Peptides against a protein of PDB entry 6GMG. Designs and how they scored, part 194

Target 1, 331 residues: chain A of PDB entry 6GMG
Amino acid sequence: DSDDRVTPPAEPLDRMPDPYRPSYGRAETVVNNYIRKWQQVYSHRDGRKQQMTEEQREWLSYGCVGVTWVNSGQYPTNRLAFASFDEDRFKNELKNGRPRSGETRAEFEGRVAKESFDEEKGFQRAREVASVMNRALENAHDESAYLDNLKKELANGNDALRNEDARSPFYSALRNTPSFKERNGGNHDPSRMKAVIYSKHFWSGQDRSSSADKRKYGDPDAFRPAPGTGLVDMSRDRNIPRSPTSPGEGFVNFDYGWFGAQTEADADKTVWTHGNHYHAPNGSLGAMHVYESKFRNWSEGYSDFDRGAYVITFIPKSWNTAPDKVKQGWP

## One batch from the design tools (peptide; made by RFdiffusion4, then SolubleMPNN)

Design b2_p14_8_s2 (from b2_p14_8, 7 letters changed)
Fold by OpenDDE base, seed 4:
Structure b2_p14_8_s2 (fold): chain B 331 residues (1-331), chain A 14 residues (1-14)
Amino acid sequence: as target 1 above (331 residues)
Amino acid sequence: MDPYAKVRAYLGSL
């Protein structure tokens, strides 16, 4: 119940974090200690350290989505999402594979579909596109120049994204970013913005008009990337969790992980920041914890989810919420 | 208690 959510109190700007707790390749801390780290490392606007505002602390209090929210500056819309799906693997496994003992046909198909997604390739596609966008942004002082640069870059790379509609999330993403229009943000200058990445894990079987089996075991056809572009239509993602397969079973609706704009070439060495649940220090869930996970720890997900998407958005270059290098934990 | 319980997103466009 979201009614017991509490906004974490303010932390003094000069308060240093306590050490994070290492746990199975992750670094973990309580939300207030993350606020301390955030103020020391990520809070900088135009090189000046900032205290996390009440509004930002409220955003953060929402859990995993709150981590992405506070660092991106906006609630995730997930419109510009990428994934990688191996269609040949899927077809071959369906044809030649067999259900496990006790596994239903629907469960088998859902599992095979899940296993046919490649999280690393999906992430790499998003990074590739973000890199193209960043090149297009670099010397563009208006949106028209940015779009022209973007089209030129895509043409040079023979990228299928060049054929996207002008109103697609791909071309409209920058203009639809609030911080792009803000005086202290982009100020309508694309060269002041940079592309950043976050990830969402969610359930494919969200269609209430579909079979109960799809809701329980996944919809093999849902949320596949378009061939050539890697774009995922996220319009049908309504944060509906997996349906229980047995009495008393329950699943979480989503997970969000913040990557930002790390330059580490090795995907396995990249750091993903996420939260466990909304902050409820006086409730049954308890205090929110923040995790900094390596890609392997993030991308493995949970049984609650059978889809992963890598989403591009934009932040001002003057923000330090997406540094080139992220250090896991503290110190 | 599930340590990964997430709030439903009732804010934003999704």
Scores: peptide ipSAE 0.038, ipTM 0.748, DockQ to the pose 0.118
Fold by OpenDDE base, seed 1:
Structure b2_p14_8_s2 (fold): chain B 331 residues (1-331), chain A 14 residues (1-14)
Amino acid sequence: as target 1 above (331 residues)
Amino acid sequence: MDPYAKVRAYLGSL
């Protein structure tokens, strides 16, 4: 019941965090302690530390999506998503592979499809595109200049994204970002904005009109990236969880991980921030915990999900929610 | 604490 959600209380601006705890290669803490860290490290606007507002604490209280929400400044829309899929591997495994003992054909196909996604290549594609966007933003003082720069950058790189329609989420993402239009944000100046990345894990078998097997074991054809661009059509993602395969089994609807704009070239050294569930300190779920995971821990995902997408959005450069370097845990 | 414990309660109306 979402009714047990509580907004975490305010933390004093100068209160230092308690040490994070190690948990399966991750750094873990309770949500209130993350607020303390956030105020010390990520809260800065124009170089000035800020207390997390009541609104931001409310956003954060929603769990994993709340971490991305508070750091991006908006609820995730997931419109500009990237992934990598190995079609040859998929075809070869289907042809030459066999179901495991007790595995149905549908389960086999769903598993092979899941295993044909390359999380590292998907992440790298998003980073590549974010870099192109950042170059296009750098000296653009209006949207027209940004779009012209973006097209030139894509043409120079012979990138298939240059062929996207002007109304594509790729070209419309900046103008659709609330903080771009805010006076204290971008103020309609692209050069005041930067591209940032988060990731979403979700289930492919969300079509209620499809077979029960697809809902239980995945839809091998759903949410594949377009060749050349790597773009994933997320329009069919309705936050529907995997269907139970046995009585009493239940799956979670999604997971979100915040990366921001880290410059670490080694994917394995990047830090992903995510939450376990909505904050319910007096409910059955308990207090929300925040995790800072390395890419390996993040990209492994859960059996609840068979898709991962890497999404680009924008934040003002004056915000420190996406620093070049992220340190795992505290201290 | 199991990091795989029920991460997200469905915020949608069941």
Scores: peptide ipSAE 0.036, ipTM 0.743, DockQ to the pose 0.281; fails the geometry check
Fold by OpenDDE base, seed 2:
Structure b2_p14_8_s2 (fold): chain B 331 residues (1-331), chain A 14 residues (1-14)
Amino acid sequence: as target 1 above (331 residues)
Amino acid sequence: MDPYAKVRAYLGSL
């Protein structure tokens, strides 16, 4: 029950983290210890450490989404999302493949669709676009200059995103970022902002008007990226979990992983920060834990989800929530 | 259910 959620207490600014627990390529800690790490490593505004505010601690307390929330400065809107889908693989598997023993046709199609997404290529596309955006931001002192630069960059690369409408999430993402408009943030100066990435795992079968089979096993046609751009229409994502396939089974609504702006070229070496559940130290779920996972561990996901999206947003360059290099765990 | 909250500890359920 969400009523058990508690805001983690404040941590002294100079308190050092306790060691993280390594486990299967991940580093794990309790949320309060992550706050300590965050204050030492990620809290910097204009080079100065900051104590995590009560508001930020409250955001963080929501679990996986809270990690992305506190680091991005806003609740995820997921509007500028990318994925990669192998249409040929999907068609070929549907045509030539057969359901497994005991697998329904709907279950088979849902599984084949899930397996036709490529998380690495989706991530790579988001990184490519973020790089283009960062080049467009670099010397742009107003939104018009940014948009002009962006269009030029896209034209030079013959990128299909150049054909997106001016009102699309792609072009509107910066102006819709609260921190861009804040005096102590971007102050309406694009050159003060940088593109950052987070990922969302979620369920495709969210349409309540669709078949029960789609809600249980996935909707093979839902949340596919547009050809050429890789853009995913996230408008139908309403945080609805997978429907139970058996009595007593339950699934969670989403998972969020924070990447930021790491420069590590090898996807497998990138670090993703996420939480397990909302903070309920006095409830049945217990204290929230924060994980720093390698891409392999993050991208694997869970049976709760059959879609992954890589989302671009923006933060002020003065923030250190998205450093070029992220170290896993502590020390 | 809080639409903003993740409600399960995956590593504990694996």
Scores: peptide ipSAE 0.040, ipTM 0.759, DockQ to the pose 0.122; fails the geometry check
Fold by OpenDDE base, seed 3:
Structure b2_p14_8_s2 (fold): chain B 331 residues (1-331), chain A 14 residues (1-14)
Amino acid sequence: as target 1 above (331 residues)
Amino acid sequence: MDPYAKVRAYLGSL
């Protein structure tokens, strides 16, 4: 029950973290120790360390989404999402493949659809777009200049995103970012902002009006990226978990991983920060743990999810929540 | 179900 959620206590600003622990190839720590790391490494505003506020600690306490929330400065809206889907692979596997022993047709189709997504290509697409956006933000001192720059950059690259409607999440993402409008944030100056990336894992079969099979095994047609752009329509994502396939089975609603703005070119070396569950130190779930995972560990996901999306948002350049380099664990 | 929270933990058991 969410009623067991507790806001982690404040940590002294100068308190150093305890060493992280290895956990299945990840670096793991309890949430309070992550707060200590965050204050030492990520808390900086205009070059000055900050104690994590009560509000930020409350956001963090929500688990995996809390990690993205505290680092992005807003609850994830997931509006500007990218993925990569191999349509030819999907069609070929459906035509030539066969259900495994004991696998239903619906289960087979759901699995084939899941396997037709390429997490690395989806991530790469988001990084490509973020780079274009960052170039467009540079030296743009109003939104009009940013949008003009963005269109020029897209035209130069012959990118299909240039054809998106002006009302699309792609063009509206900056103006819809609270920190862009804040006096101590962007102050309506695009050049003070930078694009950042997080990822969401979720279930495709969320339509309650659809078949039970789609809710159990996935909707093969749901949440596919648009050809050319890679944009995923996330409007139907309602944080509904996978339906149980057997009695007593239960699935999680979502997972979020924070990447930020790492410059590491090798996807496999990038670090993704995420949490296991909401902080319930006195409840059945226990204390929240924070994980810093390599891309392989993040992108593998869980059976709870058959979709991964890579989402772009913006933060002020004065924030250090998305540094160029992220070190896994502590020290 | 908390609409803002991950409901269950698997990372600690997987």
Scores: peptide ipSAE 0.039, ipTM 0.760, DockQ to the pose 0.117; fails the geometry check

Design b2_p14_8_s3 (from b2_p14_8, 5 letters changed)
Fold by OpenDDE base, seed 1:
Structure b2_p14_8_s3 (fold): chain B 331 residues (1-331), chain A 14 residues (1-14)
Amino acid sequence: as target 1 above (331 residues)
Amino acid sequence: SDPYAKVREYLGSL
C-alpha cells in the first residue's frame, strides 16, 4: 500500500552511526543509521556538516531511488545514460547457440541479449565521459565556455560524441541541472560543478504493444547503446516491471545505485550505495535498509532486470555527497 | 532485509 511510506525522523548531527552488518556480501544498515553516517561523511556543504533536512529525509524514504535522489539533489531523469553491448557475441550466440532444456526461443533470445551487455565496459565508458566533462567544466565560468571546452576535448579524443546534436541530452545536461542554477550551488558557473555517476537496472520488455513473449522474457533490440557513443535512449523506460511468467510471480520495477565521483581505478573496488524498498516501518515491507555494495555485487543485478545503464548528472563541488573515496560500512 | 522488495516510484507504488 502506497500509504505506508514514512519519512524517517531527524537524527542529531553529532550522533555517530552504529556498525554496519554484513548481508549478501555487502555492508547493510537500517535507514536511520545511514542518515547518521550521511551526516558525518556526506552532508558537508562548503566543508561544514549539515543535518539531513526533512525534505532530504523524505526523498531518501523512497528506497533505492531515494539514495540517488538525496545524494544527487534531484529525482533521477536518466537522460544521459551509457552502456556497452557486444553485437558480434549476440549474433554468434543466436546463430550457434541453443535454447536450454525447457527454454523457449523468446526466452533464449532475451537471455542472450542480456548476456551480451558488458557492465564493466558500460561503467568505464561513463567514467571516461564524466572525466571529459570535468575537464570541460574546469575554468569555464559560463555555459558557452563549457560547451566550447567540451567540443574541443571531444575533438582531441576523436570521440563520436562530438557529432551529437547541440540539443542532445549530452550537451543540455548541465543547463538542465537545478543545482547548477541555484545561488548556493553552481550559481550558473560551470567551474563550481562536477560530473557524477549513478546506475539504473530495469526491464527491456516495457512496450505494451509488443508480444507477450517480449514482456516476459525481454526485448532483445530494446535499450541498446548507439555504436561509437555508447548512449542509450532511455525515453521508453517508464518503470514498467517484467511481466510474470507464472501465476503469482512478481518483479520489481527498478533498482538504483549511487557511485558519485570515486577515483578508484579498479572497478571491482568501487562502492555502490542503494536501498531495498521505501521506508514502511509499520507496514508489511518494514524499515528501509541501505546497502553499500562492491561493483560485482551491484552489477550482478537480479532476474527482475535485463538492462543496466550508467547515468551522468552534476552536483556542486561544494557538496560532499560524491567524495573521491568511499568506505564500506562503519567505522 | 530482502533486496527484492518492491521499491516505490515517485508518482506511485507498485
Scores: peptide ipSAE 0.032, ipTM 0.723, DockQ to the pose 0.227
Fold by OpenDDE base, seed 4:
Structure b2_p14_8_s3 (fold): chain B 331 residues (1-331), chain A 14 residues (1-14)
Amino acid sequence: as target 1 above (331 residues)
Amino acid sequence: SDPYAKVREYLGSL
């Protein structure tokens, strides 16, 4: 029951974390210990360590999405999302492949669609775009200058994003970021902001008007990136989980992983921070745990999900929630 | 137990 969520208690500002433990190739700890790490490593505003506020602890308590929420400063809107889909692979596998023994046609098509997404290329595209945005931000002191710089950068790279509408999430993302407008944030100065990345895993078969097969096995046509840009229309993502295929089966609604602004060039060495579920220490789910996973572990996902998106948002440069280097675990 | 049992979504206005 959603009513058993509890806000983790405050941790003393100078309390050091307990060691993380290895768990399935990732570092894992209980949420309160992550708060301790967060205060020591990520909490800094203008170079000053901060205690995680009650509001931030409440955000964090929502689970994996809470990790992204507390570090980005806002609940994920997922508007500026990227993915990579191999259309040729998809068509070829549908044409030349066949269902496995006992696999339905719908299950086969859903699986082939899932396998036609490339998480690494999707992540690479998001990083590429974030880099372009960061260059556009660097010396822009108003939104107009930022947009002009962005258009110039895109033109120089012959990037299809240059053709996006001015109202597109691509161009509107900065002005729609609350921290951009805050006096202690961007203060309407783009040069005080930086692009950051998080990822969402979710289910494609969310349309209630579609067939039961699509809800159970995936919608092969849903949430594909636009050619050239890599943009995914996330407007139809309503956090609806996969439909059960058998009695008693249940699936997770989504998974969020926080990357931030790591500069590690090797994708496989990047660290993704996520949580298992909302914090319910007195409930059936138990205490929330936080995981720091390498990209391979993160990108593998679960059978609960057949889509992955890499989303760009913005945070003030004065925040340390997205450092250039993230160390996995503690110490 | 599955480490990813259920994740609660935010039900408030964005």
Scores: peptide ipSAE 0.098, ipTM 0.727, DockQ to the pose 0.155
Fold by OpenDDE base, seed 2:
Structure b2_p14_8_s3 (fold): chain B 331 residues (1-331), chain A 14 residues (1-14)
Amino acid sequence: as target 1 above (331 residues)
Amino acid sequence: SDPYAKVREYLGSL
């Protein structure tokens, strides 16, 4: 619950951030200081700095999802999600591997499935697709032109996404983006938009009709990417956390990391921005902190989660929430 | 838990 959630106060537009603090290889700051950084670095609309609005501050206050929310301009729908899964590794490990000492069969299978996902390849796939989409967006002044360009790009690359249904999240994502339709956003002009990426960590064992073991240790068959496309069916992701395996154990429902549209070719050098929890300065959780993590730190995730998806959405090019380069920390 | 919020303290990872 977020009963103690508080919207961070406004920060003056000219207020510079305090230095970030190192935290386990990450750059860390309190949410209000992130707002200051955001206003200095990411707030620009058509080149003009903007104060983070009350609405945006409210979005941000929701924690990790809030970071993605404020930067993408919409609550994450997660409809266009990518991952990479090594089916051969999975099958071979299940066949030839054995549960560790004290590990149940279900725990073993869940672990093997988790370990069969390749976060780097999943991220790379999303970047590849985002690049294709960005090329398709260029010089496309209506959705039809965008879709035609997209299909051509996919055909040229012999990409399996070319076979996706026209109603799929892949083809419908742009038109379903609110900022695409906004006058001061895309204004229905695809060439004014760009693809951006965020990541979601979540639990596979969300099916209430499944065994308790799957809910505790993961569902090895859930949320796998489709072969060739890398698309993950996220329809069954209902933000249900992992079930506790012992008394007093509790898991969180998700984590979100914002990447945007960084051009850094080395995945390990990319910066992922995320929050720890909703902002509760007067509650037990305390103030929200924002972290800027390198890919390794982000992709490692937590035991709360056994799936990572890399999601594509769109923002107006006039927004600076997804710059080509993200500097970790401050200054 | 709130379906729109992550509810945990950050403990670090690496």
Scores: peptide ipSAE 0.034, ipTM 0.744, DockQ to the pose 0.109
Fold by OpenDDE base, seed 3:
Structure b2_p14_8_s3 (fold): chain B 331 residues (1-331), chain A 14 residues (1-14)
Amino acid sequence: as target 1 above (331 residues)
Amino acid sequence: SDPYAKVREYLGSL
């Protein structure tokens, strides 16, 4: 029950973090210590270190989504999402592959669909698009200039995104970002904003009107990227977890990983920040822990999820929540 | 439970 969620207490602005601990190839710490790191490293607005506000601490307390929330400045809307799906592999495996021993047909199809997604290619697509957007933002002082630049960039690259409707999340994402409109944020100046990336892991079988098999083993046709663009329609993602396959089994509703705007070219060396659950120090779940994972650890995901999407949003350049380089752990 | 919060620990293999 989320009623036992607690907002972590304030940490002194000058308090240094305790060392992170290794956890299955990740750097791990308790949420309070992450707040200390965040204040030292990521809190800066216009070059000034800031104490994490009560509001930000409350956002953070929501778990993995809270990490993305505090760093992006808004609860994830997931509207501009990308993935990569190998349709030929999927069709071939369905045709020529066989269910494993004890695996049902529905389970086989769900697994094959999951395995037909390429997390690395999905991430690379998001980075490619973010780069295009950042070029379009660079010298644009109003939204019209940004959109014109964006269309030109897409045309130059012969990118299928150029054919998206003007109302598409792709073109509306900036104007729908609260920090873009804020006086101390973008102040309606695109050149003050930058594209950032986070990832969401979730379950495909969320349709309550679908078969029980799809809810248990995945919907092979759900949340596939559009060919050419890589865009995923996230409108049907309602944070519904996988249905249990056996009595007493339960699954997590989602996982979010914050990447930001790291410039590391090697995907395997990028750092993803996420949390285990909402903060409940006096509850059954216990204190929230924050993980800084390499891409291999993040992209592997869990059996709770059969989809991964890489989402683009925007933050003010004056924020330091998405630096070019992220150091894993502390010190 | 609050649908906006991550309500459980990781249940898959770590």
Scores: peptide ipSAE 0.140, ipTM 0.783, DockQ to the pose 0.135

